# Designs tried in a protein design run: peptides against a protein of PDB entry 3S8F. Part 6

Target 1, 157 residues: chain A of PDB entry 3S8F
Amino acid sequence: VLTLFVAVPSLMTAFTVAASLEFAGRLRGGRGLFGWIRALPWDNPAFVAPVLGLLGFIPGGAGGIVNASFTLDYVVHNTAWVPGHFHLQVASLVTLTAMGSLYWLLPNLTGKPISDAQRRLGLAVVWLWFLGMMIMAVGLHWAGLLNVPRRAYIAQV
Target 2, 166 residues: chain B of PDB entry 3S8F
Amino acid sequence: DEHKAHKAILAYEKGWLAFSLAMLFVFIALIAYTLATHTAGVIPAGKLERVDPTTVRQEGPWADPAQAVVQTGPNQYTVYVLAFAFGYQPNPIEVPQGAEIVFKITSPDVIHGFHVEGTNINVEVLPGEVSTVRYTFKRPGEYRIICNQYCGLGHQNMFGTIVVKE

## One batch from the design tools (peptide; made by RFdiffusion4, then SolubleMPNN)

Design b1_p8_4_s1 (from b1_p8_4, 5 letters changed)
Fold by OpenDDE base, seed 2:
Structure b1_p8_4_s1 (fold): chain B 157 residues (1-157), chain C 166 residues (1-166), chain A 8 residues (1-8)
Amino acid sequence: as target 1 above (157 residues)
Amino acid sequence: as target 2 above (166 residues)
Amino acid sequence: LKEIVEAL
């Protein structure tokens, strides 16, 4: 009940954020249906990290609805599916947002901009983190659907 | 100027709302697909049933493992299972092939899991509550019971066995 | 705080 209750405001928020990104992209010179995406500051890890977190949160949010559904939860409960879900939520969205926040916070606290090397390294870290989390999440969801249990070192497959 | 800004934002919002509506149907379709392809033969059954975890070992249908398997009708059995730290009772659970088995599972101590390998039987077991699962084993053999809910230092070694006889 | 952050 609580998940479904939160799902509606969360969806509204997500699409509002997307609308804000489109607006920002268009202000930066992006045109057309998708051109605004390319116009966003993809060279800034403070931007890229939370955006990747949002992308990971999309399937995670869908999974939340699944986990809250009585019949579907019976299928996935206490399987590897559940860790797959929260790794998208916590280890992707929350963690990447925190990482991105540091790239904004530290320069502001110190009054010193990050070096180009630090920026490039930050981009590499964020993208690699996202890639790793997506691989892990897909694997865990797949294993969960194959009835691999969580909190157990053995499986039937 | 403010009016123009509002109109521009509204256009973006309308687009994303349309997309959201489309995605709603996609999600519904995915849910339907998942149900159609991954729902198997285990049927959750029974009303909320409670027991006293402090006395469940001393009296009642869970007290004697030798009496845990009860024939309730032709080709129908009820099995009273205890999940405890750290194992299952009775162990092994012996049932005939092709019979309709109703598992009545509870715990005398902490929350445990009851996950039967090779089946879609997978429920949490709470002290003071009875979990009811109905299943029919079509193939003879041994089925391992796994605890998939952390229950203490011995959790990883908490296993049981269901033996299905021809 | 700035000194601590700079040390990191």
Scores: peptide ipSAE 0.007, ipTM 0.777, DockQ to the pose 0.012
Fold by OpenDDE base, seed 4:
Structure b1_p8_4_s1 (fold): chain B 157 residues (1-157), chain C 166 residues (1-166), chain A 8 residues (1-8)
Amino acid sequence: as target 1 above (157 residues)
Amino acid sequence: as target 2 above (166 residues)
Amino acid sequence: LKEIVEAL
């Protein structure tokens, strides 16, 4: 139960980031309950990549609560569920954040803006990565719930 | 302008924090619901039991695979299983259908997994620790044991078999 | 080693 207290600061952080995004979107002219989302800079891979990472991190975080729960962990532990969780937490959030960070950092360090072609390619890369990770993660979580073992090449489903 | 911005940020933060708290309770409620409705499949684990992994092969109930299956009651058995690099002992494990089986599993070397296909038996096996799992096989047949914890070069080939007899 | 080989 004490482990679940980690959820408190994690949720606080997540929703603080969400609040910052909402504020930014509204400053950019977004209105209404969801209009601020559309107003965010979705044409910038340096923005899109981390945000997609955050979106993947949400179900991953929910899964973290499951994994940290003694009774529920009994169901999912050492099944394909666990790799599914990892791919959301590391291969999605961390990796996409790293990708996005490069799109900000490199132009900043070199003093040269990225070309339009590079920008479009970057957007394609991060969206395709996100899509692939979501498909894989859903598959792994689903397989895990079906008691497919982790670290095994064979399983009876 | 700055005051307006700060006020807006504060309002958004309060709203999202309230939502955060609500979601926390939702997750707790979901856990509680799951426990209340889906407890029938939980296999009870025993208390933490320790064993010396350096002597477990030489003495004690794990030493002789021929004596690994012990009848403890009319329809109750204890099975002493070793998970080692790279297999299980005894292999096969032979148990009767419908009997309550208590598996006591340990390792003489490294950490292994004990995942029985077709069942919800899934435990880690640690050297120096005895994993206890209770299960009743309702269907006769062969059940494959899979190691789901990396244990070395032969990990992928580490399998065992439980044979449930009528 | 023999046990390992037999287990493989």
Scores: peptide ipSAE 0.005, ipTM 0.792, DockQ to the pose 0.018
Fold by OpenDDE base, seed 1:
Structure b1_p8_4_s1 (fold): chain B 157 residues (1-157), chain C 166 residues (1-166), chain A 8 residues (1-8)
Amino acid sequence: as target 1 above (157 residues)
Amino acid sequence: as target 2 above (166 residues)
Amino acid sequence: LKEIVEAL
């Protein structure tokens, strides 16, 4: 009955992070309902990467609720849907967070700031990674709904 | 300044937490709605049934592939299927069109998958347990069985066939 | 309703 109770702390955490982003954006001069988003430091790959990871985690989290539902899991279990889900969770959120952390950590530990070229390259990498992950995830979820099995190289459709 | 910042943080956090809670209920409601409207297509599963995987090949209903298809009533059959490394038995599985088929699937070795293309039959097969799936094939032809659970070096080549006869 | 409750 309370299988989905696991979603409570996850959602609380996610939206608390969102609250922190809103606050940060407003401190940086953003105003209005959405103006704070533009005020965030989108020129810093250390910021952009984990935020993009969070964005990918939203549909992934929704999918997690589906996967945790007994009856709905019967539809999606061991189909391409499942890889679609965890690629959003692991290959998007975790990986992008790791990338972002690296962009912060290395300059901090070495005492040397990243060059402008490195910054631009970093931005390109994280955005392209995110785009690729989203395309793959949408494709896998779609294929899963068409009953394409996971762990198989062949399918009827 | 610090006090103002603290109060602002709390206000935003409270708002987003409320939103979080609301979204939780929305998701639950959506799941409930989906289940309420899509229950007709769910294949009933049997109760948990246990078998000894070490003897299932030697004795019992899975031992003889020639006797795997058992007519249990008018237009009703039970098919005892073994998923093993690396294949299925019987293979092919021959069943009549329009009959209610109860698949009793187990494994003598490791966990396998039983995914039947063109159907919603998709179950994991655990050694020591019997997976029960009920299905009626409306169209004659060949349906491929795919193992969708990694089971070893030959996993990618583990296929079976269900032949539905007119 | 029973199926929904069991699924959640």
Scores: peptide ipSAE 0.006, ipTM 0.812, DockQ to the pose 0.073
Fold by OpenDDE base, seed 5:
Structure b1_p8_4_s1 (fold): chain B 157 residues (1-157), chain C 166 residues (1-166), chain A 8 residues (1-8)
Amino acid sequence: as target 1 above (157 residues)
Amino acid sequence: as target 2 above (166 residues)
Amino acid sequence: LKEIVEAL
């Protein structure tokens, strides 16, 4: 019940953030239904990291609703599905947001902009992190549906 | 200019709200699909039964492993299982093939898991509560019981066996 | 925070 109560305002927030991104993209010259996406600052790791986190949070949020459902919980509870959900929520959104925050915070605290090399390295780090997290998350969710238990080093499957 | 910006923002918000509504239906459809394709994993919840974890080892149906398997009908059995740090009793659990087995599982100490490989049996075992699971083994052989809830230093080695006899 | 800012 609590999860579902939290889900509604969270969804509203998510779509509000999306609206803000669209507005920002259009202000940067993006046009059309999807042109605003290309206009966003994809060359800035401080932007890319939290956005990738948000993208990972979408399936994680859907999984949260699944986990909160009585009938579906019997299928997924205490399987590899659960850590898959957690890694999307914590290791994707929270961690990538934290990583992105550093690329904004440190330059502002020191008054020194990041070098181009640091920027490129940052982009590589956050994209590789996201890719790895998505691979792991898909694997864990899939394993969970195959009844692989969590907190066990062995499984029959 | 501010008025124009306000109208634009409102239009984008309305668009995303519409998208949100559409996605809601997609999520509902995905949940429905998942339920339809994974119904074999659903374990019906039984009536909540309480037990005193401090005395469960000394008195009652869990006290004697030799009497843990009780025939309740021609093809029906009740098995009283204890999950404890760090194992299960009785071990092995011996049951006939094709019989309806009602597992009554509880713990004298901490929370444990009861996950039977090759089956849809996967429940948490709480001290003071009795977990009830009904299952019919169609195939003879050995089924491993795994603890999938961290319960202490010996958690990783906490296994049991169900032997299904022909 | 002050010490961190000064160190950076």
Scores: peptide ipSAE 0.007, ipTM 0.780, DockQ to the pose 0.012

Design b1_p8_4_s2 (from b1_p8_4, 6 letters changed)
Fold by OpenDDE base, seed 4:
Order: C-alpha cells, then structure tokens, then sequence
Structure b1_p8_4_s2 (fold): chain B 157 residues (1-157), chain C 166 residues (1-166), chain A 8 residues (1-8)
C-alpha cells in the first residue's frame, strides 16, 4: 500500500508538465480545448522526442500502478508484461529524452544551429523510435497477459 | 503580463490536478474491479518459510528426489522441488489428476524461476526461502516447467516436466 | 558441477 503512494507525486508531476505544455501552447496562439496542442513546436526534435517519451510513459505509469499492486502483480510478474513496462519507462521516456536533449545541447554547446536536413532526420528518428517502441510494448504487454514468461525463448501461448 | 501568466498557470494546474485526482480514483476502481471479478485464478501462497541452502541437498525433504512427492491426504500431496543450475528435481514430477498439490520449492544455489506452462503457477525461487504454491491439475498430460529468472549460462535450457497421471 | 554438466 505504501508503494502505491508513489503514484500521488508521480501524477502531480505528470499533470504539472501537462499544464506547462498547455500554457506554452496557448502562449503560441493555440485556442480551444485542444488547439494548444497543435500550437506546440512539433517541428523541433528537441521538443518532440521528450514529449513522445512522456506519451509512452503514461501507459507505463499506469502499468507501474498495476505492477506495484500486490494482487495484480501476481498476474503479471515475471511475464512479458514486465519487459513491456520497462521498454515504456526506460527505452521510450529515458531514451527519447536523451535523444531530444542532444538536439538541444549540441547546437547550444557548439553555437551552431542544426541544419534543416538534420532537423528532419531527427524528427524521423524519434517518430520511428516511438512507433517501434509502442508496437513492441503493446506486444509485450499482450503476451504478458497471455502468461508468456519473461526471460524465456519458448512459450506455449 | 506577469500577473496574467501566473493566473493562467494556476488555473491550468488546478484543472490538471483535479484530473489527476480523478484518475487516481479510476485506477483504484479498476484494481478493485479486477480483484472482484478475477480472483478465481489466484493461487494462495503460504507464509514465509526459511531453509539453509547449504544443507538442503543433504538433509530434509528436498534431499531425496524419490521421496519428493508426499501424500498428505486422500487427494492431497506435497511436492518438494529443488530448482538448481540448471534444472529441477524431481524431474519429472509425477502427480495424480484432480489432487490438490502443494509445491514447496527452494534453491540450493541462485535465484531461479518456476513457471509451469498451461497453468498460472509462476513464482520466483530464492535460496534460503521456500515458495509454496497450491494447484490442482484438472487435465492429465505433461506440463513444462520454465525458468523465467536469469540464473547463469544454462538458464535458457533450464526446463522441467510435471507429469499428471489419470 | 556434475549436476550442471548433466543439465547441459
């Protein structure tokens, strides 16, 4: 039960970030309930990458609540569900944030802006990475619910 | 301008925090729903039981694979299983169909997994700790035991078999 | 060691 208390500050942090994004989008001219999303700088891989990471982190966080639940963990523990969770939390959020950070950091450190070609390539990389991670994560979670074991090359589904 | 920005931020934060709280209750409700509707598949675990992994092979109920299956009642058995690098004993584990089986599983060396295909039996096996799982096999046949916890070079080949007899 | 070899 105490472990589940971690969900409170995590949710607070997540929705504070969401609030910041909404504010930023509205400052950029976005209006309405969802118009602020379109107003965000989706042409910048330094922005897109960590945001995609956050999007992957949402279901991962929900899965974290499941994994931290004593009774529900019995169902998913040491199944393919667990790697699915990790790929959302680490391979998506952390990795994409690192990718995005480089797109901000390197131009800043060198004093040279990225070329348009580099920008477009960066966008392609982060979107493809996100897509691949989502496909893999959905597959792993699905397999886990079917009781496919973790750390095994063979399983009877 | 600064005042307007701060007021806007506060309004958005309040809205999202309210949503956050609502989502928290949704998750709790989903957990409660799952527990209420899907409890039939839960295998009860026993209390924490400790053993000495350095002597478990020499003395006690795990020492002799031939004596690993113990009838404790008319239709009840206790099976003392060792998970080791890299296999299980006894192997095969022979139990009758329809009997209540209590598996008592431990390890003499490192952490292993005990995942039985075709069942919901899935536990970690820790040296010095006894994992207790109750299960009744309704169908006769062979059930493969898979190690789902990395335990060394031979981990991928670590399999056992439960044979359920009519 | 013997158990390991036999299990491989």
Amino acid sequence: as target 1 above (157 residues)
Amino acid sequence: as target 2 above (166 residues)
Amino acid sequence: LKDIVESL
Scores: peptide ipSAE 0.005, ipTM 0.792, DockQ to the pose 0.018
Fold by OpenDDE base, seed 2:
Structure b1_p8_4_s2 (fold): chain B 157 residues (1-157), chain C 166 residues (1-166), chain A 8 residues (1-8)
Amino acid sequence: as target 1 above (157 residues)
Amino acid sequence: as target 2 above (166 residues)
Amino acid sequence: LKDIVESL
């Protein structure tokens, strides 16, 4: 009940954020249906990290609805599916947002901009983190659908 | 100027709202697909049933493992299973192939899992509540029961066996 | 706080 209750406001928020990103991209010179995406500041880890977190949160949010559904939860409950879900939510969205926040916060606190090397390293870290989380999440969801249990060191497959 | 900005934002919001509606139908379709392809063999059944976990070992249908398997009709059985720290009772559970089995599972101590390998039987077992699962084993052999809910230091070694005989 | 952050 709580998940479904939160799902509606969350969806509204997500699409509002997307609309804000489109607006920002168009202000930065992006045109067309998708050109605004390219115009966003993809060279800034403070931007890239939380955006990647949002992308990971999309399937995670869908999974939340699945996990809250009575019949579907019976299929996935206490399987590897569940860890797959929360790794998208916590280890992707929350963690990447925190990482991105640091790239904004530290320069502002110190009054010193990050070096180009630090920026490039930050981008590498964020993208690699996202890639790793997506691989892990896909694997866990797949294993879950194959009825691999969570909290157990053995599986039927 | 503020009015123009609001109109521009509104246009983007309308587009994304339209996309959201489309995605709603996609999600519904995915849910339907998942149900159609991954739901088979196990039927959750029964109303909310409660027991006293402090006395379940001393009296009632779970008290004697030798009486845990009860024939309730032609080719129909009820099996009263205890999940405890750290194992299952009875162990092994012996049932005939092709029979309709109703598992009545409860716990005398903490929350446990009841996950039967080779099947889609997978329920949590709460002290004071009875979990009911209906299943028919089509293939003879041994099916391992796994605890998939952390229940203490011995959790990883908590196993049971269902023996399905010809 | 600023000094602490700068030490990082």
Scores: peptide ipSAE 0.000, ipTM 0.778, DockQ to the pose 0.012
Fold by OpenDDE base, seed 1:
Structure b1_p8_4_s2 (fold): chain B 157 residues (1-157), chain C 166 residues (1-166), chain A 8 residues (1-8)
Amino acid sequence: as target 1 above (157 residues)
Amino acid sequence: as target 2 above (166 residues)
Amino acid sequence: LKDIVESL
């Protein structure tokens, strides 16, 4: 009954991060309801990567609520839905955050800034990674709803 | 202006927290809606039942595959299924079309899955516990049983068949 | 008890 209570602190944390992004965007000159988004440093892979991870985490979190629901879990449990969920959580959020952290950490530790070419390559990598993860996640969730089992190489559909 | 910045941060946080709370209720509402529209799709399960996995192969209703399908009433059957490394017994499971089938599934060794293609039968099978699933096959034919829980080196080849007879 | 706990 109270299983969904886990969603409360998770959502609070997530949207507090969103609040921090809004504040940062406004400090960078963004105005209006959505203008702060454009003002964020989208030219920096160290920023873009974890933000894309957060975006992937949103539907993943919603899926977590579904997976934690007793009745709905009966529908999705041990189907392709579950891998779809944790690939958003781990392969998207955690992995992209790690990528972003690396783009910050290595220049900081070595004292050498990344070149413009490295920056552009980094942006390409994180965006392509995100795109691939989203395609895979949508496919897995869709397959899961069609009752495709996980941990099996064959399915009726 | 630290004071102005502080007030702005608080305002943004309050707004996003309110949004967070609203989204929580949206998710709850979606769950409620889903449950309200899918009430007929739930397969009834039995109560928690325990068995000894070390003796389940030697004695009891799972011991003889030839006696695994038991008619319990008019158009009602109980099927005692073992999921083991790496297969199912009986195999095939033969049941009549239109009959109410109660599957009693357990394992003598490790955790397995019992996923029946073409149906919503999908349960984990734990050693020492009996999974009970009630289902009525409306269409004759063969239904493949797939193990969807990793159970060892032969997991990927662990299949069974339910044959529904007219 | 297990059923109750799992239903929560």
Scores: peptide ipSAE 0.005, ipTM 0.812, DockQ to the pose 0.043
Fold by OpenDDE base, seed 5:
Structure b1_p8_4_s2 (fold): chain B 157 residues (1-157), chain C 166 residues (1-166), chain A 8 residues (1-8)
Amino acid sequence: as target 1 above (157 residues)
Amino acid sequence: as target 2 above (166 residues)
Amino acid sequence: LKDIVESL
């Protein structure tokens, strides 16, 4: 019940953020239904990181609702599904947001912009992190549905 | 200019709210699909039963492993299982193939897991509470019990065995 | 929001 109460305002916040991104993209010259996405600053790791985190948070949020459901929770509880959910929420959204924050914070604290090489490296790091997290998350969720136990070094499957 | 911007923002918010509503139906459909495909894994919760974890080892149905398996009917058994640091009793648990088995599981010390490989049995075992699980083994053989809840230094080695006899 | 975009 508590999770579902939290889910409602979280969803509202998520779509508000999406609306803000659309507005920002349109301010940058994006037009049409999807043109605003291309207009966003995808060349800036400080932007890309938290956005990728948000994307990973979407399936994680859906998983949260599943975990809060009595009947579905019995299927997934204490299986590999659970760490899959956590890694999407914490290791994706929180971690990528933290990483992105560094790409904004450090240049502003030092008064020096990041070099082009640092920018490209940052983009590579963020995208590779996201890719790895998605692979792991899909694997963990899949394993969980196959009844692979959590907190065990062995499994029959 | 601010008025125009406000109207634009409102329009985008309305659009995303509409999208949100559409996605809500998608999520409901996905949940429904998951329920339909994984219904075999659902074990209804029974009545909550309480026990005193400080005395469960000394008195009551869990006190003697030799008397843990009780025949309650022609093809029905109740098995009183203790999950403790770090193992299960009785071990092995011997039950007949095709019989309806009611597991009554509790703990004298800390929270443990009771995950039986090859089955849909997967419950947490809390001190002071009795977990009740009903299952019928259709295939003879050995089924490993795994603790999937961290319970201390010996957690990783906490295993049990259910032997299903023909 | 424009200020946020410019700060990126």
Scores: peptide ipSAE 0.000, ipTM 0.778, DockQ to the pose 0.017

